# Designs tried in a protein design run: peptides against a protein of PDB entry 6RGO. Part 173

Target 1, 392 residues: chain A of PDB entry 6RGO
Amino acid sequence: MALKLLGFNQDATCFSVISSNKGVTIYNCDPFGKCFELEKSTSNDEELDFLVEMLFSTSLIAVVDKTIGASKRKKLKIVNTKRKATICELTFPHEIMDVIMNRKIICVVLKSDQIFVYDISCMKLLRTIDVRGEKLKSTSKFRNSEAVGDIGVRVSLSTDNNSILCYSSYSKSDKENAPLNDIVVFDALKCIQINVLPAVHQSNIVCIACSPDGMLMATASEKGTIIRVFKTIDTENDEPILVNEFRRGSRPSRISEMKFNHDNTLLACVGESDTIHIFALPVTTTEADANEDDTLQQSSHSLSSSINGLQYISKGLANRFGKIIVSKIPTQSQQRHVAYIKIPENAKYRIGFPKDTTNTIHICGEDGNYLVYSIPRNEVGPCTLVKSNTFD

## One batch from the design tools (peptide; made by RFdiffusion4, then SolubleMPNN)

Design b2_p13_6_s1 (from b2_p13_6, 5 letters changed)
Fold by OpenDDE base, seed 4:
Structure b2_p13_6_s1 (fold): chain B 392 residues (1-392), chain A 13 residues (1-13)
Amino acid sequence: as target 1 above (392 residues)
Amino acid sequence: SIEELQKELEEEE
């Protein structure tokens, strides 16, 4: 059967699949099994296309049937999976391209480059973000969106209640063909723009991941060779903080998904390549845990080697055109993966990090494999397969 | 309904 992966939920407890014969199936990861099925609305042998976002392990899913007719592609349904009932329906002026959610917010991305931000608790519209309208205020010409079918606004939302929304925006460059290479960081609850990261890549951003806590974001361009990790909120002298720059590979390859683990120690990426790459992030010691006054006297002189933070003063080429984030990291010092998983060529995979096991990754493939891997801590190498299941 | 949505959200908090 042709399987199409929709992805994991926020905590990787479930994943969603389109089966050409059945419609949408949601699988539980542990214990492994079908937890929900949404039958296809039509008897036709049409290629099924759906958006499905599950809210954690809840009975709530957001569903868009994209299979038939322009009208269905504009409808978002909130479905209770236990009752198999639509509890809310929203209709949009344009085709829905993406849906993301957490416990507080639903974001709906339209083909118009609009992001509709809703309070999930009441389905009230909090904000309409017009990414094109913001561009038009800076650039006089509408890009005819018709010609570039695969390049749209990309979004990622923190899985926490802070609801940090990261989205790609058009560069303010006077070029008629300004790329989607800016990032906006947005507080989705307060409806406030927190930060703008200008020109984080030279080409359009095709993948964004927000950390679960919303403090970090990862970005990849159409080239997919370099992944950049930034702080979302924090700035240094009103400039974006580049935390890491990772090299996925030397050859261009599209990254389809990136995810942080729950404690922001790992970043995984998957795409068109035969390899899932896992990168280590520096543990930001939040100074907060130092105040537990526990009196135990043990005098052990652990020589904390002061890692001299090399202040790479990037010579900002302050050319008259918009501030480009120049990599401060020399190409030779670009960190490679610390771990990897080999996957079949031409099989699309999705990734998820479970909340309770920071060194475990869940993956599922259009080949019908659900796999759980252990990530090595102290060694650079392959991940170890821990569990495997099949689905159809 | 919105009440039904709220109930399903409260069961997970």
Scores: peptide ipSAE 0.246, ipTM 0.863, DockQ to the pose 0.690; fails the geometry check
Fold by OpenDDE base, seed 1:
Structure b2_p13_6_s1 (fold): chain B 392 residues (1-392), chain A 13 residues (1-13)
Amino acid sequence: as target 1 above (392 residues)
Amino acid sequence: SIEELQKELEEEE
């Protein structure tokens, strides 16, 4: 059967898939099995398209049926999976492109480059962010929506209650074709813009990941060769703090998903390449944990000794036009993966980090494989397969 | 209903 992956939930306890014959199926990871099925609304052999966002291990999912008709593509349903009942339905002026949530917030991304921010507890609209609105004062030309391939506003939300929203925005250029290469950091609860990271890539941003605590953000462009990790809130001399620059590869390849693990020590990426890459992040010692166990410092020091040289204070070269250009870290200073997983060519995979095991990664493929890997701590190398299951 | 949504959110906190 043709499978289309929707992804893991926030804690990687479940994943969702579209089966051409059945509709949406949600699988539990441990014990492995089907926990929910949403039947297709039509008997036709039409290609099924859905957005499904699951709220952790809850019975709550957000669902958008994108299969048929412009009207359905504008409807968000909140469904109780245990009851198979629609709790709430919202209708938007434009097609829904993405939905993300945590325990406090739902964000709905529209084809209009608008982000609707809701309080999940009451489904009250807190904010409409118009990502085009700052630009539209100058250029009346709607980009003809036909040639806009997979380039739209990208979003990521922290999984914690702080609800840090990172989204791609259009650079301040007088050019009609400004890229989506700025990042805005937004407090979704307070509805306040916290930070703006200008020109984090040269081309459109196609993938964003926020850390679970909202303190870090990873970005990748259409090229997918370099991943940049920034602090979200903290700035140095009013300039964005670049924490890491990772090299996925030398050849262009799209990154479809990135995830931080729950302790912000690892960043994984997956996409159109035959390889899932896992990168190590420097442990940000928060001043508080400096007191106790000397014993864990020794193992982190061996990886940190190679990292200590890269206090690249990105002295943003303020170009003559006041644009902070993120200084390119020299190619020699770009960190590579510490671990990897080989996946079949042309198989789309999704990734998730379980909460309880910081060195474990869950992956699932459109090939019908659900795989659990152990990540090596002290050596650069392949991950070890721990568990495998198949789904249809 | 919104009340049902609130209940399902409270059952996991």
Scores: peptide ipSAE 0.242, ipTM 0.859, DockQ to the pose 0.749
Fold by OpenDDE base, seed 2:
Structure b2_p13_6_s1 (fold): chain B 392 residues (1-392), chain A 13 residues (1-13)
Amino acid sequence: as target 1 above (392 residues)
Amino acid sequence: SIEELQKELEEEE
């Protein structure tokens, strides 16, 4: 049977799949089993296409049926899974490309490069972000959507209530084909732009991940060879703070998904390659106010591997246009993965981090495997398989 | 309804 993965929810307690025979199925991760099924609206011969985002472990899902007709592709349904009932339906002017949410916000990304930001509690429109409109009134040529493949606005939302939205934007280059290589950081609750990171890659950004707390973001371009991690809010001398630059590989390969774990200590990436890569982030010790007292000398010899925090102050080579080009970190100082998982070639996988276990990763494949891995802490190496389940 | 949406959000807060 052809399976299509929709992904994990925010806390990796559930994942969603499209089965060619049944429609959308949601699986619970622990205990493993089916928790919801959305029946196929169409005859058996049509390829099913859906967007489904689950709100944590709630009975709430956002659903877009993309299988039939331009009308359905423009409709967002909020469905109660317990009642199997549509609570709310919204219709958009253009095809829905992506839907992301947390407990406060729903963001809907359209094929028009618009982001609609809603208050989830009342489904009130808070903001329409026009990512093209920030580019001056020049050439109204809709990129003929036929020839330029899966290059659109990418978004990621913090899973916390701060609701930090990161999205890709067009560079201010006078070129007709300006890349989507800027990042905007947006407070989705206050509807305020917090930060702009110019030219974070040389090519279009195809993957973004926001940390659960919204303090970090990871970016990858079409090349997928380098992942950059930035602070979202904090700046140094009005310049973006590059926290890490990771090397996934030497060969170009598209990254489809990245996720931070819940404590911002790990970043995982998956895509078209045979390998899920897991990178370690430096623990930013927040200097919590050292109030005086309890001298408990727990000599935890945490071998702080001195990840020399190369404060790459990006000596922004101001290009001729005054844009800070994030200087390429020398290839010798690029951090590699600390852990990896081998996956079948040509199988699409999705990743999730459970909240309760910061060194565990959930993965699921279009091959029908749901796998739980333990991430090694002290050594660079393969992850250890802890649990395996199959689905159809 | 919006009331049903609010109720499902309140059950997890």
Scores: peptide ipSAE 0.222, ipTM 0.855, DockQ to the pose 0.690
Fold by OpenDDE base, seed 5:
Order: C-alpha cells, then sequence, then structure tokens
Structure b2_p13_6_s1 (fold): chain B 392 residues (1-392), chain A 13 residues (1-13)
C-alpha cells in the first residue's frame, strides 16, 4: 500500500500517516498502536492528500483535505478525534499549504504567501501576515501553477505558550525574483515582529525549525549542505546572533525536516539522503548562582570537547549594497554530526524527539517502519536501535 | 462549536 507520512506531533507521542485505502491514521508511539482513523469520504481510487496537524496527545486535530477539488483545499477542519466530529470549519481565499499549532495559536499558510494567525481558544483571527507585501503584489505575475513547486513560505512555531513564529520572507532586493532567504521572528500572541534575520542563506529557505522554547531556530536552503542555528530574540549590536553552523554534507541534498530536542542540546535533520544527522548544540550554561551546598558527585563526564567558542563576531561585511551578508563560518570550523541513523535510500522519513528522554529519537518511514533510537552521548557514531514496530 | 473547542482545550491543561 502507498503510505504518505504526515509526521510526529510536537512531543513525539503520536505520528500520522495517509493510507491509500483507509485515509488518515494516527498511531500512538507508546504503547504502540492505532489510536485514530479518519475514514476516506469517497470510494474513488484517487491519490489521497491531506494536511494533518496534531495538538500534542489531545483529541484535537487540524485537517485539510487536499485530494478532491480546489474548494476542499481551502477548508480547514478542527476535528475532535474522540467524538469523530468537526468542531470548527474555516474557509480561506487560497489553497492551504501548511498548518502549524500549539496550545495557544494556529497558523495557516496559504499558497498566496499569506499566514493567518488564530487564537485557538476562540478561533479568532489575530493577524494576517502578507509575506509578499504590498510592493510585490503589482509585479508578481502569479508564478504559473506548474513552477509553483517546492518554493513557498516556510514556517515553524515554538511548542511552548510563548508562541514564537519563525517564517521565511522575501529579501528587500529590487530584483523581480527576490529569494525567500530572510527570516522573520514574530510573537504570534502579541502579533509583534521581534526580529528580522536578513539573507541567512544565498538561496530560498526550504526548511525551518524553531526550538520548543522559541529561543533558537535552525534554517536550511535548497542546497541542504549547511544548517545555520540562530538566536530568535537576542541580538548583538542589532545584528543576528549565529550560534552554530553545521555541515550536513558536501553534496546538495534537500532537507525536508529538522527538529530540536526538548532541552535544545540536539538538532536532527532528515531529507532525501540515506542518513538522518544529529548535531550537538553547545549547552548554554546559564550561570545560575551556584550557591555552595550539596556535594553530590554526579560524575557528569562532560565531554569537554573544547570547541573553543570562537565567538566569530561576524563583522558583517556590509557590502556596498547594504546587504548584511551573514558571515560564512570558515569551512574548517563547520561542525559535523555527532550521531547518525542510516535509512533506506529513497524512503521518506520523519523525526520526533520525545519530551521525557532527551537522548532518544523517534523516526517513522513511508516503508511502514516506526523506530526508536538511542543517541550516543560520549562518542561520535551510529545511533542504537532500541525498539521497532510496523504499521500499514 | 467554539464552546466545544474551549472545553477540549481546558480538559488537557
Amino acid sequence: as target 1 above (392 residues)
Amino acid sequence: SIEELQKELEEEE
């Protein structure tokens, strides 16, 4: 059967898939099993396409039926999985491209490069973000529907209640074909722009991940060779803070998904390559005042990888054209993965980090495999398979 | 309904 992966929920307790014969199925990770099914409304052998966003382990899901006709592709349904009932239905002026949510906010991304931000508690529209802006409306001939491939506005939302929204935006270049290579950081609750990271890549951004707490973001371009990690809110002299630059590989390969673990110590990436890469982030020890007391000798074998934090204060080479070029970290200082998972070639996989086990990663494949891996702490190497299950 | 949505959000906090 053809499976299409929709992904994990925010805490990797569940994942969703499209089965060609059944429709949308949600699986619980532990104990492993089918917990919900949305039956196909039509008996036709049409290729099923859905967007499904889960809200943690709750009975609430957001669903978009992309299979049948232009009208359904514009409808968002909020469904109670316990009751199998549609609670709310919203209709948009354009096709829905993505839906992301947390306990406070739903963001709906349209094919028009608009982001609709809703308060989930009342489904009230808080903001419409027009990423094209007013100036680009006049010159953007609708990219013919054929060439509107994989290039669109990308979004990521913090899983916490702070609701930090990161989205890709068009650079303010007078060029008719401005790339989607800026990032905007937006407080979705207050509806305030917090930060703008200009030209974080040379090409369009195709993948964004926000940390659970909204303090970090990871970005990848169409090349997928370099992943950049930035602070979202903090700035140094009104300039963006580049925390890390990771090298996935030397060959171009698309990254489809990135995720931080719940303590911001790991970043995983998956895509078209045969390898899931896991990168270590520097632990920002907040110097909490070490009051003197309890001598518990927990031998934290800190792998003192003395990565001398060369704060490459990227002296922004303000090139004569006022473009802040994010200084390329020298290729020699680009960090590699600390761990990896080999996956079948051409298999699409999705990744998730469970909340309770920061050194565990969940993965699922369109091959029908759900796999749990342990991430090595003290060495660079392969992850160890801990649990495996199959699904149809 | 929106009231049903609110109830399901409150039951999980």
Scores: peptide ipSAE 0.245, ipTM 0.867, DockQ to the pose 0.737

Design b2_p13_6_s2 (from b2_p13_6, 5 letters changed)
Fold by OpenDDE base, seed 1:
Order: C-alpha cells, then structure tokens, then sequence
Structure b2_p13_6_s2 (fold): chain B 392 residues (1-392), chain A 13 residues (1-13)
C-alpha cells in the first residue's frame, strides 16, 4: 500500500501516517500498535492528503483534509480521537499549508503566507502575522503563487509553555524576488516579536526546528548542505548569536525535517538523502549548575577537544547597506555528524526524540518501518538498531 | 465544545 508519513508527535510516543486504503492512522510507539484511525471520507481512488498534528499522547488532534476541493483545504478540525468526534471547526480564507501546536498555542499557516496564532484553550485568535504584508508595502506585485511550488513560510514552535514561534520571512530587498531567508522569533503568548535574524542563508529557508525550550533554533535552506543553529532570544551587540554550523553534506539535498532532543544536546536531520544525520550541540552550561560535582566534566572533555575550534565569530560583517550577513564559518570549523542512520534510497522518513531517553531516536518510513535506534555517546559512528516494527 | 477541549488539554498534566 502507498503510505505517506505525517510525522511524530512532540515526545515521539506516537506517529501518524496516511494509508491509501484506510485514511489517517495513528500508531503508538510503545507498546507498538494502532491507537486511532480516521477513515477516508471518499470511496474514490484519489490520492489522500492530510495535515494531522497530535498534542503529545492526548486524545486531541488537529486535522486538515487536503484530498479534495478547495473548501476542505481551508478547514481545520479539532478532533477527539477517543470519541472520533469533531470538537470545533475553523475555516480560513486560504488553503492551510501547515499546523503546529503545543499545550497553549495552535498556529495555522496559510498559502497566503499568513500565520494565524490561537489560544488553544478557547480557540481565540491572538494574532494574524502577515509575512507578505511587510514586503507588500514595497512591492505591489503579488508573486503569482502558481510557480512557487514547495517554497512557502516555514514555522516551528517550542513544545514547552513559553511558546516561542520561529518563522521564515522575506528579506528586506528591493528585488521583486526576495528570498524567504530571514527568521523571525515571536513570543506566541504575548504576541511580541522578540528577534529578527536577517539572511541566515543565501537561499530560501525550507526547514526550521525550534528547541523544546525555545532557546535554540536550527535552519536549513533549499541547498540543505549547511545547518545553522542560533540562539532565539539572546543577542550579542544587537547581532544574532550563531551557536553552531553543521555540514550535512557537500551535495545539495533537501532537508524535510529537523528536531532537537529534549535536553538540547542533539540535533537530527532527515530528508531526500540516504542518511539521517545526528549532530552534537555544545552543552550550554547555564550558570546555575556550576555547583555540582567535578565527575561529569570528564565525559564532556572528550567531545570538547573538537569544539575548542569554535571561535565565536559573533562579528557579523555588516555590509555597506547595514545588512548583517551571517559570516560563513570557515569550512574547517563546520562540524560533521556525530552519529548517522542509513535509510533506503527514495524512502521518506520522519524522526522523533522520546522524552525519557535522550540518546534514543525514533524513525518511521513510508516503507512501513518503525525503528528505534540508540545513539552512540563517545564515538562517531552508526546508530545501533534497538527495536523494529512494521506497519501498513 | 470548548469545555471538552479544555479537558483534553489536561489529559497529561
């Protein structure tokens, strides 16, 4: 059967798939099994398309049926999975491109490059962010939305209650074809813009990940060769703080998903390549833990020898036009993966980090494999397969 | 209902 992956929930306890014959199925990871099924509304052999976001292990899902007709593609349903019942329904002026949520906020991304931010507890609209509206004051020409296939506004939301929203925005260029290469950091609860990171890549941003605590974000462009990790809130001399620059590869390849683990020590990426890459992040010692025992320092030292080459090139070269160009970290200081997983060529995979085991990663494929891997701590190498299951 | 939504938001608190 043709499977289409929707992804893992926030804590990787469940994942969602579209089965061509059944509709949407949600699987529990442990114990492995089907926990919910949403039947297809049509008997037709039409290609099923859905957005499904699950709120952790709860019975709450957000669903958009994208299979048929412009009207359904504009409709968000909040569904109780235990009751198989719609709790509420929202209709938008444009097609829904993405939905993301945590326990406080639900964000809806439209094809119009608008982000609707709601208080999930009452479904009250808190803010409409118009990512084009800031640009439209300068350029009257609507980009004909037809030719821009996969390039739209990308979003990521912290899984915590702080509800830090990171989204891609159009660079302030007088050029009609300004790329989506700026990042805006937004407090979704207070509805305040916290930070703007200009020109974090040379081309459009196609993938963003926010850390669970909202303190870090990872970005990748359509080239997918370099991943950049920034602080979200903190700035140095009003300039963005680049924490890491990772090299996924030398060849262009799209990154479809990135995720931080729950303690911000690992960043994983997956996409069109035969390899899931896992990168180590420097442990940000918050000043508070400086009091506990010397014994944990020894394990961090072996990874630190490779990290000592991170000169904080905090000095963004302001070009003659006052644009902060994120200085390319010298190719020699670009970190490689610490671990990897080989996946079948042309198989789409999704990734998730479980909360309880920071050195474990869950993956699922459109090949019908659900796999659990252990991540090596002290060596660069392949992950070890711990558990495997199949689904249909 | 909004009350049902608020109940589901608390299932893992």
Amino acid sequence: as target 1 above (392 residues)
Amino acid sequence: SIEELQKLLKEEE
Scores: peptide ipSAE 0.578, ipTM 0.941, DockQ to the pose 0.640
Fold by OpenDDE base, seed 4:
Structure b2_p13_6_s2 (fold): chain B 392 residues (1-392), chain A 13 residues (1-13)
Amino acid sequence: as target 1 above (392 residues)
Amino acid sequence: SIEELQKLLKEEE
């Protein structure tokens, strides 16, 4: 049977798949098993296409049936999985391309490059973001670039209640074909733009991941060779803070998904390559000054090796054209993966990080494999398979 | 209903 992966929920406790014969199935990860099934509405041999976003392990899902006719592709259904009942239905002016949610916000991305931001608690529209309309204000010529294939506005939402929304936007370059290579950071609750990261890649951004806490963002372009990690909110002298630059590979390969683990210590990426890459992030020791007064005397001489962090103040020439984030990281110091998983060639995989186990990754494949891997802490190498299950 | 939606949003993990 052809399986199509929809992905993991926010905490990787569940994953969703489309089975050509059954419709949508949601699997629980632990204990492994089917927790929900949405039957195919029609007996036609039409290729099933759905968007399904699950709210954690709850009985709340957002569903878009993209299989049958232009009208259904514009309908978002909020479904109670326990009751198999539609709670709410929203209709949009354009086809729905993506749906993301947390406990506060649901965002709906349209083929029109519009993002509709809703308060999930009442399904009230908080904001319509018109990414094209913003471009029209900045660029004198809107080419109706028919969105050729998979290039469109990309979004990621923090899984926490702060609801930091990161989305790709069009560069302010006077070029008629301005790429989707800017990032906007948006407070989805307050409906305020927090930050703008201009020209984070040379080409269109095709993948974005927000950290669970919304403090970090990872980006990848169409080339998928370099992943950049930025701070979302913090700026240095009104400039974006590049935290890390990772090299996935030397050959172009599309990245389909990236995820941070719960504590922002790891970033995983998956795509068209035979390898899931896992990168280590610098632990930002927030010195929580836990002034625990505890008296114990032990005198151990910790040799504080003062790693003089060379502040490379690259005076980037602010030429009048949009401030390209020039990688300050020498090509030789581009960090490689610290861990990897080999996957079958041509099998699409999705990734998720469970909340409670920061060194564990969940993966599922269109080959019908659900796999749990342990990530090595102190060694660069392959992940260790811990659990395996099959699904159909 | 909105009440049902609010109930589901309060389901603990």
Scores: peptide ipSAE 0.579, ipTM 0.946, DockQ to the pose 0.605
Fold by OpenDDE base, seed 2:
Structure b2_p13_6_s2 (fold): chain B 392 residues (1-392), chain A 13 residues (1-13)
Amino acid sequence: as target 1 above (392 residues)
Amino acid sequence: SIEELQKLLKEEE
């Protein structure tokens, strides 16, 4: 039976899958079991394709039927899962490529490189972001969508109420083939651009993750060898703050998904490789809690692994063209994973971090495995399998 | 309805 993974919800309490025979199924993680099923609307042997975005553990889902031949690829349905009823339906001028939401905002990404930002409470359009800008509207060279694969605008949204939207944008180079290698940080509630990170990679950005609080962002290019972590809002001397540069591997491999854990201490990545990589983020001690003198000598032997966070202040050589070149962290100072999970090479996996257990990761595979792993704290090594379930 | 949507947005996790 061909399974296609749709992914975890924001807190990894549920995940969604497409089954060729059943349609969309949502599983609860604990207790493990089916919590919702969307029946196949057509008896045709067509390969099912859907977007499903779930709002945490609520009965609210956003659904797009992307099945080939379906006239529904431009329609967003908001569905009550308890009632199996459509609450509202929106129709877009172009095919829907992605849908992301939190308790305040829903963002719809179109094949036209437009992002539609809605207030979810009333489904009012707040903003249309045109990532191509006005100049590229005239060049009706739709990149032949057949030859240039999944290269489009990527988005990530903070899961908190601050609703920080990060999206990939085209570099200001007058070249007809400008890469999607800039990042824009956008306050989705106020509809204000708050930051721009120019040329964060040399090639197109294919994966973005925002932290739950919207304070950090991770990016990966088509090469998938380096992951960069930036502050989203904060700048130093009007320059983007690079917090970390991680090495996933030496060989090119596409990263399909990245996620932060709920306390911003871990970043996980998954993709076309046989390995899920987990990276440790340095805990920024905010100096603010220095005042409460409560002498509780909890001898937390913090293994101060002296990660000499060489703040390579990127002295951005402002090259003559005003492009901030994010200075490459020297290859020797590139951090590697602290933990890993081996997965089958032929199975696509998705990842999620549960809210209550910052050192636990949920994964699910197109092989029909739902797996819970414990992440080691004090050693570099494999994650330990804690729980396993199967689904069809 | 929008009222039903607003009810679902108030569902606790």
Scores: peptide ipSAE 0.572, ipTM 0.946, DockQ to the pose 0.605
Fold by OpenDDE base, seed 3:
Structure b2_p13_6_s2 (fold): chain B 392 residues (1-392), chain A 13 residues (1-13)
Amino acid sequence: as target 1 above (392 residues)
Amino acid sequence: SIEELQKLLKEEE
């Protein structure tokens, strides 16, 4: 059967798939098994297409049926999985491209490059963000939206209650073809823009991940060769907003998903390549924990030496013009993966980090494999397979 | 209902 992966929930306790025969199925990871099924609305041999966002381990899902006709693609259903009942339905002016949520906020991304931000507790609209309207008035030419089906606004939301929303925006360049290479950081609760990261890549951003706490954001462009990690909030300290630059590879390959683990120590990426890459992040010791005298001094020294190369981003030019010139970080400062997983060629995989085991990663494939890997702590190498299950 | 939605948002607490 053709399987299409929808992904893991926020804590990787469940994952969602589309089965060509059954419709949407949600699997529980531990104990492994089916926990919910949404049957097809139609008996036709039409290729099923859905968006499904699950809120953690709750019986709350957001569903968009994209299978049939332009009207259904504009409808968001909030569903109780235990009751198999629609709680709420919203209709949008344009096709829904993405849906993300946490315990406070639900964001709906439209094909119009609009982001609708709702208070999930009452489904009240808090903000409509018009990413096109923020583009300087000069380029009124609606690009015929037909040809560039894959380049749209990308979003990521923190899984915590701070509800930090990161989204891709159009650069302020007078060029008719301005890339989606700016990032806006938005407080979704207060409905305020808190930061703007201009020109974080040379090409369109195609993947964004926010850390669970909203303090970090990872970005990848269409090239998928470099992943950049940024602080979401400007610290009053003259610390660089760009904290990491990772090299996934030398060959261009699309990154489809990135995830931080729950303690911000790891960043995983998956996409069109035969390899899931896992990168180590420097532990930003918040100065608050510096008072516990604990003898963990020894291991931090080796990672710190590579960070010193990033400090030569000349402090002086960034501040004056609000252009964070992501100066060409010398290719020497680009870190490689610390761990990897080999996956079948051309198999689409999704990734998730469980909350309680920061050195474990969950993966699932359109090949019907659900796999749990242990991530090596003290060595650069392959992850170890701990558990495997199959699904259909 | 919105009341049902609010109940589901508390299921993990």
Scores: peptide ipSAE 0.577, ipTM 0.942, DockQ to the pose 0.637

